# Peptides against a protein of PDB entry 5VVV, part 26

Target 1, 276 residues: chain A of PDB entry 5VVV
Amino acid sequence: FLCGVVEGFYGRPWVMEQRKELFRRLQKWELNTYLYAPKDDYKHRMFWREMYSVEEAEQLMTLISAAREYEIEFIYAISPGLDITFSNPKEVSTLKRKLDQVSQFGCRSFALLFDDIDHNMCAADKEVFSSFAHAQVSITNEIYQYLGEPETFLFCPTEYCGTFCYPNVSQSPYLRTVGEKLLPGIEVLWTGPKVVSKEIPVESIEEVSKIIKRAPVIWDNIHANDYDQKRLFLGPYKGRSTELIPRLKGVLTNPNCEFEANYVAIHTLATWYKSN
Target 2, 276 residues: chain A of PDB entry 5VVV as posed
Amino acid sequence: FLCGVVEGFYGRPWVMEQRKELFRRLQKWELNTYLYAPKDDYKHRMFWREMYSVEEAEQLMTLISAAREYEIEFIYAISPGLDITFSNPKEVSTLKRKLDQVSQFGCRSFALLFDNIDHNMCAADKEVFSSFAHAQVSITNEIYQYLGEPETFLFCPTEYCGTFCYPNVSQSPYLRTVGEKLLPGIEVLWTGPKVVSKEIPVESIEEVSKIIKRAPVIWDNIHANDYDQKRLFLGPYKGRSTELIPRLKGVLTNPNCEFEANYVAIHTLATWYKSN

## One batch from the design tools (peptide; aimed at target 1 D116 Y160 F164 V195)

Design b2_p15_6_s4 (made by RFdiffusion4, then SolubleMPNN; from b2_p15_6, 9 letters changed)
Fold by OpenDDE base, seed 4:
Structure b2_p15_6_s4 (fold): chain B 276 residues (1-276), chain A 15 residues (1-15)
Amino acid sequence: as target 1 above (276 residues)
Amino acid sequence: DEENEIALKFLESLR
């Protein structure tokens, strides 16, 4: 069970010292996972093709080593979906080289994120793939296998919540393709019925689990505030029955952008997790 | 809910 934090917000990423402090807190609270997915890390999303510099490499190596020190699984995410051409072998090779570099930093867990992108493929991809889901699954499977089938590999679908599913969760051709074609060792991220789900009913998890043919990892936006700069979410982790725990592969909270605001959010997640 | 509505608007603004 993956339980911890995803740094998955838009806005100023946390500094390395904050991330190290996070790892200390996660360990103390018996959480086990950190997903590195800061949307405004240029080399994560907008410039995903760009290799890390020597200085950036040193920082990431240090961060990954710190995660290991605190027994936190460090998952490196990349979001190539803004402009990748799935059918272009050069793009696939570029993605491979990028993840190879991160592997050299000591990272062993990875994620491919296709959230917050258009459902449309370019003309070249339409000639090769039957659907957007087929394109995403193809590259994800290939990368997963290329990396030697890491113990933890995550996929974030474009339809990552109930409201984004067309026509709905149970009938989504996109999610059906993901469920059928995504290799079984790859986990699927999900935010619940909504982008920001005040509640995640057990029935909603059962529904999505059927179509994706696996228990999802919750990307939980309950404390996310990147969408509203005037708000901080300081309340407890709530609206999730502990009955979800046996039906999930994990929960990763995507909390407030302000690192200092997240004590209650993360602590109460830990309490929730341990209460099962 | 209010938060989800704001979040959706925010995400739309990013596209």
Scores: peptide ipSAE 0.648, ipTM 0.959, DockQ to the pose 0.971
OpenDDE base, seeds 1, 2, 3, 5: peptide ipSAE 0.641, 0.647, 0.632, 0.634; ipTM 0.959, 0.957, 0.957, 0.957

Design b2_p15_7 (made by RFdiffusion4)
Pose (drawn by RFdiffusion4):
Structure b2_p15_7 (pose): chain A 276 residues (1-276), chain P 15 residues (1-15)
Amino acid sequence: as target 2 above (276 residues)
Amino acid sequence: SSDKESYIATVKSEL
């Protein structure tokens, strides 16, 4: 069961030294996972096709090392959603070559994120693929095979919370396609009824497990502050029923950008991780 | 960034 932090916000990402202290903290409080997905670390999203330079690689390896040294599972995320051409094989290949490079840093766990992308396709893609959801699942599956079908592997859908489902959660062509076509070994990230969910009703998640055909992984935006300059969140982890642990694969908290402000955010996530 | 601005607009409209 996956529990911990996702560094998945817009803005100045954390530095290696902050992530070491993060791992030591996750262990002192018995959490198991860190998802690397900062939106503005350019090679994660904006220049996803680009390989890490020599010194960048030294940094990622040293990072994946301290993750094992503290036994925190490290999941690496990549976001090709902005401009990838799904049908073109050179494009699919560059993704593998990039995911290969990171595999050789010590990485066993991977994620493909597709949040916040323009919902339609290029002229070339609309031929080979029936729908937008078809294209993503095809690549996500093909990639899932190539890496030797890894232990934990996440998929973040374009429709990733209740508000964002067209027309509703239950009869959505995009969501329908995912639950049926996406492989049973691939996890699905979900964010609650809204992007920043005030509460997560047990009925809403049970409802979601209907179409996704899985217990989804929560990308929790409760303490995220990247959207309002004046705002910071030092409150407890709340509005999440303890009865949810049995029904979910995991909850990764996407916290405040200011690293040291995240003490309460992670500790309260940790106490609640107990109690179920 | 336009992506970031779209995101912020979305969150503020939900709130």

Design b2_p15_7_s1 (made by RFdiffusion4, then SolubleMPNN; from b2_p15_7, 10 letters changed)
Fold by OpenDDE base, seed 1:
Structure b2_p15_7_s1 (fold): chain B 276 residues (1-276), chain A 15 residues (1-15)
Amino acid sequence: as target 1 above (276 residues)
Amino acid sequence: SELEERFKEIVKKEE
């Protein structure tokens, strides 16, 4: 069971010292996972093709080493979906080289994220792939196999919540393709009925699990505040029955942008997890 | 970015 934090918000990423402090807190509270996915990290998303500089490499190696020191699984995410051509072998090779570099930093767990992107494929991709889901699954499976089938590999679908599913969760051709074609060793991220789900009913998890043919990892936006800079979410982790735990592969909370605001959010997630 | 603003608008409509 993956339980911890995803740094997955829009806005200023956390600094390396904050991330190290996070790892210390995660260990103390018996949480086990950190997903590196800051939207405004340029080489994570907008410039995903760009290799890390010598200085950036040193920082990431130090960060990954710190995660290992605190027995936290460091998952490196990349979000190529803004402008990748899925059918272009050069794009696939570029993605492989980027992940090879991160592997050299000591990273062993990875994620491919296709959240918050346009559903339109380019003309070249439409000639090769029958749908957007087929294109995403193809590259995800290829990368997963290329990396030697890592113990932890995550996929974030473009339809990552109930409100994004067309026509709905149980009948989505996109999610059906993901469920049928995504290799079984790859985990699927999900945010619940909404992007920011006030509640995640057990029945809603059973519904999505059926179509994706696996238990999801919750990307939980309950404490996310990147969508409203005037709000801080300081309340406890709530609206999730502990009956969800045996029906999930994990829960990663995407909390407030302000690192210092997240004590209650993360601590109460840990209490929730240990209550099962 | 334009996509960030679109995301924020979607979240606000879901409230």
Scores: peptide ipSAE 0.402, ipTM 0.907, DockQ to the pose 0.968
OpenDDE base, seeds 2, 3, 4, 5: peptide ipSAE 0.375, 0.359, 0.402, 0.399; ipTM 0.897, 0.896, 0.906, 0.905

Design b2_p15_7_s2 (made by RFdiffusion4, then SolubleMPNN; from b2_p15_7, 11 letters changed)
Fold by OpenDDE base, seed 3:
Structure b2_p15_7_s2 (fold): chain B 276 residues (1-276), chain A 15 residues (1-15)
Amino acid sequence: as target 1 above (276 residues)
Amino acid sequence: SALHERAREIVLAEE
């Protein structure tokens, strides 16, 4: 069971010292996972093709080593979906090389994220792939196999919550394709019925699990505030029954952008997780 | 440092 934090917000990423402090807190609270997915890290999303410099490599190596020291699984995410051409073998090769570089930094767990992108393929991809889901699954499976089938590999769908599913969760052709064609060793990220789910009913997890043919990992935006600068939710982790735990592969909270505001968010998640 | 040299080696291998 993956339980911890995703740094998955828009806005200023956490600094390396904050991330190291996070690992210490995660270990102390018996959490086990950090997903590196900062939307405004240039080489994560907007410039995903760009290799890390020597200075950036040294920082990432230090961060990955710190996660290992605190027994935290460091998952490196990349979000190529803004401008990747899925059918272009050069793009696939560039993505492979980028993840190889990160693997050499000591990373062993990875994620491909296709959240917050247009639900359209370019003309070249339409000639090769039957749908956007087919394109995404193809590259994800290829990358997963190329990396030697790492123990933890995550996929974030474009339809990552109930409100983004067309026509709905149980009838989504996109999610059906993901469920049928995504390799079984790849985990699927899900935010619940909404982007910010006030509640995640058990029945909603049973519904999505059926179509994706696996238990999801919850990307939980309950404490996220990047979308509303006036929002600061300092309440406990709530609206999630502990009956979800045996029906999930994990829960990763995407908390407030302000690192120091996340004590309650992370601590109450830890309490929730340990209450099962 | 040894870490810097390792970082340099990794970066140069992907160029």
Scores: peptide ipSAE 0.424, ipTM 0.928, DockQ to the pose 0.016
OpenDDE base, seeds 1, 2, 4, 5: peptide ipSAE 0.393, 0.414, 0.396, 0.391; ipTM 0.922, 0.927, 0.922, 0.921

Design b2_p15_7_s3 (made by RFdiffusion4, then SolubleMPNN; from b2_p15_7, 11 letters changed)
Fold by OpenDDE base, seed 5:
Structure b2_p15_7_s3 (fold): chain B 276 residues (1-276), chain A 15 residues (1-15)
Amino acid sequence: as target 1 above (276 residues)
Amino acid sequence: SELHEKAQKIVHEEE
């Protein structure tokens, strides 16, 4: 069971010292996972093709080593979906080289994120792939196999919540393709019925699990505040029954952008997780 | 440092 934090918000990323302090807190609270997915890290999303510099490599190696010191699984995410051409072997090779570099930094767990992108394929991809889901699954499976089938590999679908599913969760052709064609060792990220789910009913997890043919990992935006800079979510982790725990592969909270605001959010997630 | 040398090596191999 993956339980911890995703740094998955828009806005100023956490600094390395905050991330190290996070790992110390995660270990202390018996949490086990950190997903590196800061939207405004240039080489994570907008410039996903760009290799890390020597200085950035030193920082990432230090961060990955710190995660290991605190027994926290460091998952490196990349979000190529803004401008990748899935059918272009040069793009696939560029993605492979980028993840090879991160593997050499000592990373062993990875994620491909296709959240917050247009649902339309380019003309070249439409000639090769039957659907957007087929294109995403193809590259995800290829990368997963290329990396030697890492123990932890995550996929974030474009339809990552109930409100983004067309026509709905149980009938989505996109999620059906993901469920049928995504390799079984790849985990699927899900935010619940909404992007920010006030509540995640058990029945909603049973519904999505059926179509994706696996238990999801919750990307939990309950404490996310990047969409409203005037708000801090200082409340406890709520609206999630402990009956979800046996029906999930994990829960990763995407908390407030303000690192100092997250004590209650993360601590109450840890209490929730240990209550089963 | 050993870390700097390792970083240089990794970056140079991927250029």
Scores: peptide ipSAE 0.349, ipTM 0.903, DockQ to the pose 0.016
OpenDDE base, seeds 1, 2, 3, 4: peptide ipSAE 0.330, 0.265, 0.271, 0.346; ipTM 0.898, 0.868, 0.870, 0.902

Design b2_p15_7_s4 (made by RFdiffusion4, then SolubleMPNN; from b2_p15_7, 9 letters changed)
Fold by OpenDDE base, seed 3:
Parts: structure tokens; C-alpha cells; sequence
Structure b2_p15_7_s4 (fold): chain B 276 residues (1-276), chain A 15 residues (1-15)
């Protein structure tokens, strides 16, 4: 069971010292996972093709080593979906080389994120792939196999919540393709019925699990505030029954972008997880 | 440092 934090917000990423302090807190609270997915890290999303510099490599190696020291699984995410051509072998090769570099930094767990992108394929991809889901699954499976089928590999769908599913969760052709064609060792990220789910009913997890043919990892935006500068939710982790735990592969909270505001978010998740 | 030398090696291998 993956339980911890995703750094998955828009806005200023956390600094390396904040991330190291996070690992210490995660270990102390008996959490085990950090997903590196900061939307405004240039080489994660906007410039995903660009390799890390020597200075960035030193920082990432130090960070990955710190996660290991605190027994935290460091998952490196990349978000190529803004401008990748899925059918272009050069794009696939560039993505492989980028993840090879990160693997050499000591990373062993990875994620491909296709959240917050247009549902339209380019003309070249439409000639090769039957749908956007087919294109995403193809590259995700290829990368997963290329990396030697790592123990933890995550996929974030473009339809990552109930409100983004067309026509709905149980009838989505996109999620059906993901469920049927995504390799079984790849985990699927899900935010619940909404982007920010006030509640995640057990029945909603049973519904999505059926179509994706696996238990999801919850990307939980309950404490996220990047989308609304007026939003500050410092309440406990609520609206999630502990009956979800046996029906999930994990829960990763995407908390406030203000690092110091996240004590309640992370601590109450830890209490919830240990209460099962 | 050993870390810097490792970083330089990794970066150069991907160029």
C-alpha cells in the first residue's frame, strides 16, 4: 500500500530542504511514499525532453539518497503530454533517455502523467492510434517494459476523476482502453468523483476499479490549494472511509503548495491509514 | 567530489 505525499500542484515547487524534511516527517508518521510531480518544474512537464544538468543531477541524486535514508519510496513522475507526438520514435527515445538518466540517479520507481492536457491527438498520432487512450497506453507500456518493469510504475489518466469521464466512469471508452491494454503491473492514479473530492464513496472506487481492472492509487486533492488562492483547508483527512484501504493500492495526498501549512494534511492521513 | 564526478559521468553519457 502506497501512502504519503504527491508534490503535484501548480506554483512554486518545494525546495530540496523542504523535501528532505518531508521525508523525515513521512518516516516519523509511518508513511512510505513520495511522488515527485511538481507541475512548474520545467524538466518535469514544459521541457520534459531536456536532460538534467550536472548541478540538477547532484541535487536529484542527493534527494533520492535522502528518500532512501528515510525508507521513503521516491517515485519520479514525468508529464510529456503537453506536446509529445506518441507515434514519433524520436519522442519515445527522448523519453527513454530522460528516464534512463533519472534511473542512474538511483531512482527505481516512475510515473507517466497525462493529466491536464487536451484530449486531441495530432494528425500523425491519429494515423497510428485508434484513440488517445491507445496512444497513452502504448507509450506507457513501452516505457514500463524498457525500464525492466519496475516494482512501482504509475499512470495518471487524462480522465483522472469521475467528472472528466465521458460519458461516465463505467461507460468511458478511454478508461476501458486503459483497463484492457495497460499492463497489469502499472498502477492507475485517481482523484475520486471530482478533481477535489469532498467525499470518495466506496461504491465510486468499486466502479472505477471494475473498468480499469485494478485497485487505483488515490491522488487526493482534499488539501490542494493551487487552483484557488482563497482556499485553505486545514481540516482533518475526512470523507474517506477506512473501508477504502483494502480497495486501494494507495493514497497520496497532494497538499497545500505552502509546505509549512501541510502538518494537518499529512498527519491526519497517517492517522487515517494506521486506523485500519 | 565523488558525487560531482558521478553527476558529470551520467550527464555526459546522455549527451
Amino acid sequence: as target 1 above (276 residues)
Amino acid sequence: SELKEKAEKIVKEEE
Scores: peptide ipSAE 0.398, ipTM 0.916, DockQ to the pose 0.016
OpenDDE base, seeds 1, 2, 4, 5: peptide ipSAE 0.046, 0.223, 0.261, 0.134; ipTM 0.695, 0.848, 0.870, 0.775; seed 1 fails the geometry check

Design b2_p15_8 (made by RFdiffusion4)
Pose (drawn by RFdiffusion4):
Order: structure tokens, then C-alpha cells, then sequence
Structure b2_p15_8 (pose): chain A 276 residues (1-276), chain P 15 residues (1-15)
């Protein structure tokens, strides 16, 4: 069961030294996972096709090392959604070459994120593929095979919370396609009824497990402050029923950008991780 | 931009 932090916000990402202290903290409080997905570390999203330079690679390996040294599982995320051409094979190949490079840093766990992308496709893609959801699942699956079908592997859908489902959660062509076509070994990230969910009703998640055909992994935006300059969140982890642990694969908290402000955010996530 | 729209959306949901 996956529990911990996702560094998944817009803005100045954390540095290696902050992530080491993060791993030591996750262990002191018995959490198991860290998802690397900062939106503005350019090679994660903006320049996803680009390989890490020599010194960048030294940094990532030293990072994946301290993750094992503290036994925190490290999941690496990549976001091709902005401009990838799903049908073109050179494009699919560059993704593998990039995911290969990171596999050789010590990485066993991977994620493909597709949040916040223009919903429709290029002229070339609309031929080979029936719908937008078809294209993502095809590449997510093909990639899931190539890496030797890894232990933990996440998929973040374009429709990743209740508000964002067209027309509703239950009868959505995008969501329908995912639950049926996406492989049973691939996890699905979900964010609650809204992007920043005040509460997560047990009925809402049971409802979601309907179409996704899985217990989804929560990308929790409760303490995220990247959207309002004036705002910071030092409150407890709240509005999440303890009865949820049995029904979910995991909860990764996407916290405040200011690293040291995240003490309460992670500790309260940790206490609640107990009690179930 | 997409980023700006997403940040605005997050703010609306939080409120």
C-alpha cells in the first residue's frame, strides 16, 4: 500500500539536499513512497524527450541511492502530454530511451502523467486511434511492457477528479475506455471530487472504482499552495475518512512548495496512515 | 495558458 509525498507542484522544485531530509522524515514516521513529478523541472515535462546531462545524471543516481538507504520507494514520473504524437513510432521510441536512462539510475518504479493537456489530438493521431483515451492507454501499456512490467507503475488520467469528468464520473467515454483497456498491473491516480478536494466521500471513491476497475491512488492536493501566492497550509490532514485505507491503493500528498512548511502536512498524513 | 488556467482552477476549488 503506497503512502507518502508527491513533489508534483508548479514552481521552484526541491533540491537534492531537501529530498534527503524528506526521505529521513518519511522513515521516522513510517511512510513508504516518493513520486518525483515537479512540473517545472524542465526534463520531466517541458523537454521530456531530452536525456539528463552527465552532472544531472550524477545527481539523480545519488538521489535514488539515498531513497534505498532509507528504504523509501522512488517513483519517477514523466509527462509527455503537451506535445507527444502518440501514433508516431520515433516519438514512442524517444520515450523508452528516456525511461531507459532513468532505469539505469536505479529506478524500478515509474509513472506516466497526463493531467492538464489540451483534450484533442493532431491530424496524424486521429487516424490510427479512435479516441484520445485510446492513444494514452496504448502508449501507457506499450511502455508498461517494455520496462519488464515494473512493480509499481502509475497513470494519471486527463480526467483526474470528479469535476473534470465529461459529462459525469459514471458515463464518461474517456473514463470508460481506461478501466477496460488499461492493464491490471498499472495504477490510476485520482485527486478527489475536485482538484483540491475539501473532503473525499467514501461513496465518491467507491463510485470511481466502478469505471476505473481498480482502487485508485490519490494524488492529494489538500496542502498544495502553488496556486495562490499569499497562501500556506499548516493544518492537519482532514476531510478524509479513515474508512478509506481499505478501498484505496494509496495516497500521495502534494504539499506546500516551501519545504520546511510541510512538517504538519506529512506528520498528520502519517498518524492517519496508522489507525488503518 | 494552461498553467494559469490550472492555477486559477485550484484557487476556485479551494474556495
Amino acid sequence: as target 2 above (276 residues)
Amino acid sequence: SLKEEMLQKKKEDAE

Design b2_p15_8_s1 (made by RFdiffusion4, then SolubleMPNN; from b2_p15_8, 9 letters changed)
Fold by OpenDDE base, seed 1:
Structure b2_p15_8_s1 (fold): chain B 276 residues (1-276), chain A 15 residues (1-15)
Amino acid sequence: as target 1 above (276 residues)
Amino acid sequence: SIRDEELELMRKDAE
């Protein structure tokens, strides 16, 4: 069971010292996972093709080493979906080289994220792939196998919540393709019925699990505040029955942008997880 | 932008 934090918000990313402090807190609270997915980190999303500089490499190596020191699984995410051409072997090779570099930093767990992108493929991809889901699954499977089938590999679908599913969760051709064609060792991220789900009913998890043919990892936006800089979500982790725990592969909370505001959010997630 | 659209959706979901 993956339980911890995803740094997955828009806005200023956390500094390295905050991330190290997070690892100390996660260990103390018996949580086990950090997903590196800061949307405004340029080399994560907008400039995903660019290799890390020597200075950036040193920082990431130090960060990954710190995660290992605190027994936190460091998952490196990349979001190539803004402008990748799935059918172009050079693009696939570029993605492989980027992840090879991160592997050299000591990273062993990875994620490919296709959230917050247009649903339209380019003309070249439409000639090769039957659908957007087929294109995404193809590259994800190839990368997963190329990396030697790492123990933890995550996929974030473009339809990552109930409200994004067409026509609905149980009948989505996109999610059906993901469920049928995504290799079984790859985990699927999900935010619940909505992008920000006030509640995640057990029945909603059973529904999505059936179509994706696996238990999802929850990307939980309950404490996310990147959409409203005037609000801090300081309340407890709530609206999730503990009956979800045996039906999930994990829960990663995407909390407030302000690092120091997240004590209650993360601590109460830990209490929830241990109450099972 | 995609960012602005997503943040607006999140804001609506949180109401």
Scores: peptide ipSAE 0.706, ipTM 0.967, DockQ to the pose 0.881
OpenDDE base, seeds 2, 3, 4, 5: peptide ipSAE 0.683, 0.680, 0.698, 0.043; ipTM 0.963, 0.963, 0.966, 0.734

Design b2_p15_8_s2 (made by RFdiffusion4, then SolubleMPNN; from b2_p15_8, 7 letters changed)
Fold by OpenDDE base, seed 1:
Structure b2_p15_8_s2 (fold): chain B 276 residues (1-276), chain A 15 residues (1-15)
Amino acid sequence: as target 1 above (276 residues)
Amino acid sequence: SIREKELKQKREDAE
């Protein structure tokens, strides 16, 4: 069971010292996972093709080493979906080289994220792939196998919540393709019925699990505040029955942008997790 | 932008 934090918000990413402090807190609270997915980290998403500089490499190596020190699984995410051409072998090779670099930093767990992108393929991709889901699954499977089938590999679908599913969760051709064709060792991220789900009913998890043919990892936006800079979410982790735990592969909370505001959010997630 | 659309969706979901 993956339980911890995803740094997955829009806005200023956390600094390395904050991330190290996070790992210490995660260990203390018996959580085990950190997903590196800051939307405004340029080389994560907007400039995903760009290799890390020597200085950036040193920082990431230090960060990954710190995660290991605190027994936290560091998952490196990349979001190529803004402008990748799935059918172009050069694009696939570029993605492989980027992930090879991160592997050299000591990273062993990875994620490919296709959230927050347009549901369109270019003309070249339409000639090769029968659907957007087929294109995403193809590259994800190839990368997963190229990396030697790492123990933890995550996929974030473009339809990552109930409200984004067309026509709905149980009948989505996109999610059906993901479920049928995504290799079984790859985990699927999900935010619940909505992007920000006040509640995640057990029945909603059973529904999505059926179509994706696996238990999802919850990307939980309950404490996310990137959409409202005037609000801090300081309340407890709630609206999730503990009956979800045996039906999930994990829960990663995407909390407030302000690192210092997240004590209650993370601590109460830990209490929730340990209550099962 | 995609960012603006997503942030708007999050605001609507949080209401």
Scores: peptide ipSAE 0.766, ipTM 0.975, DockQ to the pose 0.878
OpenDDE base, seeds 2, 3, 4, 5: peptide ipSAE 0.756, 0.756, 0.762, 0.761; ipTM 0.973, 0.974, 0.974, 0.974

Design b2_p15_8_s3 (made by RFdiffusion4, then SolubleMPNN; from b2_p15_8, 7 letters changed)
Fold by OpenDDE base, seed 1:
Order: sequence, then C-alpha cells, then structure tokens
Structure b2_p15_8_s3 (fold): chain B 276 residues (1-276), chain A 15 residues (1-15)
Amino acid sequence: as target 1 above (276 residues)
Amino acid sequence: SIREKELKQKLEDAE
C-alpha cells in the first residue's frame, strides 16, 4: 500500500530542504511514499525533453539519497503529454534518455502522467494509433519494459476522475482501453468522482476498479489549494471510509502549496491509514 | 490555457 504525499500542485515547487523535512515527517508518521510531480517544474512538464544540468543532477541525487535514508519510496514523475508525438521514435528515445538520467541518480520508481492535457492526437499519431488511450498505453508499456519493469510504476490517465470520463466511468472507451492494454504491473492514479473530491464513496472505487482491472492509487486533492490563493485547507483528512484501504493500491495526498500548512493534512492521513 | 481550465475545475469542485 502506497501512502504519502504527491507534490502535484500548480505554483512554486517546494525547495529541497522542505522535501527533506517532508521525508522525516513521513517516516515519523509511518508513511512510505513521495511522488515528485510539481506542475511548474519546467523539466517535469513544459520542458520534459531537457536533461538535468550538473547542478540540478546533484540536487536530485541528494534528494533521492535523503528519501532512501528515511525509507521513503521516491517516485519520479514526468508529464510529456503537452506536446509529445507518440508515434515518433525520437520522442520515445528522448523520454527513455531522460528517465535513464534519473535512474542514474538512484531513482527506481517512476510515473508517466497524462493529466491536464487536451484529449487530441496530432495527424501523425492518428495514423498509427486507434485512440488517444492506445497511444498513451503503448508508450507507457514500452517505457515500463525498457526500465526493466520497476517495482513501482504509475500511470495517470487523462480521464483521471469521474467527471472527466466520457460518457461515464463504467462505459468510458478510454478507461476500457487502459484497463485492457496497460500492463498489469503498472498502477493507475485516480482522484475520485471529481478533481477535488469532497467524498470518495466505496462504490465509486469499485466502479473504476472494474473498468481499469486493478485497484487504483488515489491522487487526493482534498487539501489542494493551488486554485485559490486565499484558502488554506487546515482540516483533517475526511470523507474517505477506512473501508477504502483494502480496495486501493494507495493514497497520495496533494496538499496545500504552502509547505508549513500541511501538518494536519498529512498527520491525519497517517492516522486514517493506520486505523485499518 | 489548460492550467486555467484545471484550476477553474478545482475551484468549482471545492464549492
């Protein structure tokens, strides 16, 4: 069971010292996972093709080493979906080289994210792939196998919540393709019925699990505040029955942008997890 | 932008 934090918000990313402090807190609270996915980290998303500089490499190596020191699984995410051409072998090779570099930093767990992108393929991709889901699954499976089938590999679908599913969760051709064609060792991220789900009913998890043919990992935006700079979500982790725990592969909370505001959010997630 | 659309969606979901 993956339980911890995803740094997955829009806005200024956390600094390295904050991330190290997070690892200390995660260990103390018996949580086990950190997903590196800051939207405004340029080499994560907008400039995903660019290799890390020597200075950036040193920082990431130090961060990954710190995660290992605190027994936190460091998952490196990349979001190539803004402008990748799936059918172009050079693009696939570029993605492989980027992940090879991160592997050299000591990273062993990875994620490919296709959230927050247009549901369109270019003309070249339409000639090769039957659908957007087929294109995403193809590259994800190839990368997963290329990396030697790492123990933890995550996929974030473009339809990552109930309201984004067409026509709905149980009948989505996109999610059906993901469920049928994505290799079984790859985990699927999900945010619940909505992008920000006030509640995640057990029945909603059973529904999505059936179509994706696996238990999802929850990317939980309950404490996310990147959409309103005037709000801080200081309340407890709630609206999730503990009956969800045996039906999930994990829960990663995407909390407030302000690092210091997240004590209650993360601590109460830990209490929730340990209560089962 | 995609960013603006997503942030708007989150705001609507949180209300």
Scores: peptide ipSAE 0.753, ipTM 0.973, DockQ to the pose 0.881
OpenDDE base, seeds 2, 3, 4, 5: peptide ipSAE 0.732, 0.749, 0.752, 0.748; ipTM 0.971, 0.973, 0.973, 0.973

Design b2_p15_8_s4 (made by RFdiffusion4, then SolubleMPNN; from b2_p15_8, 9 letters changed)
Fold by OpenDDE base, seed 1:
Structure b2_p15_8_s4 (fold): chain B 276 residues (1-276), chain A 15 residues (1-15)
Amino acid sequence: as target 1 above (276 residues)
Amino acid sequence: SIREKELEQMRKDAE
């Protein structure tokens, strides 16, 4: 069971010292996972093709080493979906080289994210792939196998919540393709019925699990505040029955942008997790 | 932008 934090918000990313402090807190509270996915980290998403500089490499190596020190699984995410051409072998090779570099930093767990992108393929991709889901699954499977089938590999679908599913969760051709064609060792991220889900009913998890043919990892936006800079979410982790735990592969909370505001959010997640 | 659309969706969900 993956339980911890995803740094997955828009806005200023946390600094390295904050991330190291996070690892210490995660260990103390018996949580085990950190997903690196800051939207405004340029080489994560907007400039995903660009290799890290020597200076950036040193910082990431130090960060990954710190995660290991605190027994936190460091998952490196990349979001190539803004402008990748799936059918272009050069693009696939570029993605492989980027992840090879991160592997050299000591990283062993990875994620490919296709959230927050247009549901369209270019003309070249339409000639090769039957659907957008087929294109995403193809590259994800190839990368997963190329990396030697790492113990933890995550996929974030473009339809990552109930309201984004067409026509709905149980009948989505996109999610059906993901469920049928994505290799079984790859985990699927999900945010619940909505992007920000006040409640995640057990029945909603059973529904999505059936179509994707696996238990999802929850990307939980309950404490996210990047959409409203005037609000801090300081309340407890709630609206999730502990009956969800045996039906999930994990829960990663995407909390407030302000690092110092997240004590209650993360601590109460830990209490929730340990209550089962 | 995609960013603006996502943030707007999150804002609506949080209401």
Scores: peptide ipSAE 0.746, ipTM 0.972, DockQ to the pose 0.879
OpenDDE base, seeds 2, 3, 4, 5: peptide ipSAE 0.720, 0.729, 0.745, 0.732; ipTM 0.968, 0.970, 0.971, 0.970

## One batch from the design tools (peptide; aimed at target 1 L82)

Design b2_p16_1 (made by RFdiffusion4)
Pose (drawn by RFdiffusion4):
Structure b2_p16_1 (pose): chain A 276 residues (1-276), chain P 16 residues (1-16)
Amino acid sequence: as target 2 above (276 residues)
Amino acid sequence: SEKHEKAKETYIKAAK
């Protein structure tokens, strides 16, 4: 069961030294996972096809090392959604070459994120693929095979919270396609009824497990402050029923950008991780 | 870059 932090916000990402202290903290409080997915670390999203330079690679390896030294599972995320051409094979290959490079840093766990992308395709893609959801699942699956079908592997759908489902959660062509075609070994990230969910009703998640055909992984935006300059969140982890732990694969908290402000955010996530 | 900026603005709007 996956529990911990996702560094998944817009803005100045954390540095290696902050992530080491993060791992030591996750361990002192018995959490198991860290998802690397900062939006503005350019090679994660903006320049996803680009390989890490020599010194960048030294940094990532030293990072994946301290993750094992503290036994925190490290999941690497990549976001090709902005401009990838799903049908073109050179494009599919560059993704593998990039995912290969990181596999050789010590990385066993991977994620493909597709949040916040223009919902339609290029002229070339609309031929080979029936729908937008078809294209993502095809590449997510192909990639899931290539890496030797890894232990934990996450998929973040374009429709990733209740508000974002067209027309509703239950009869959505995008969501229908995912639950049926995406492989049973691939996890699905979900964010609650809204992007920043005030509460997560047990009925809403049971409802979601209907069409996804899985217990989804929560990308929790409760303490995220990247969307309002004046705002910071030092409150407790709240509005999440303890009765959820049995129904979910995990909860990864996407916290405040200011690293040291995240003490309460992670500790309260940790206490709640107990009690179920 | 334009696409990224649009995605960020959309996110901020939805978050608020």

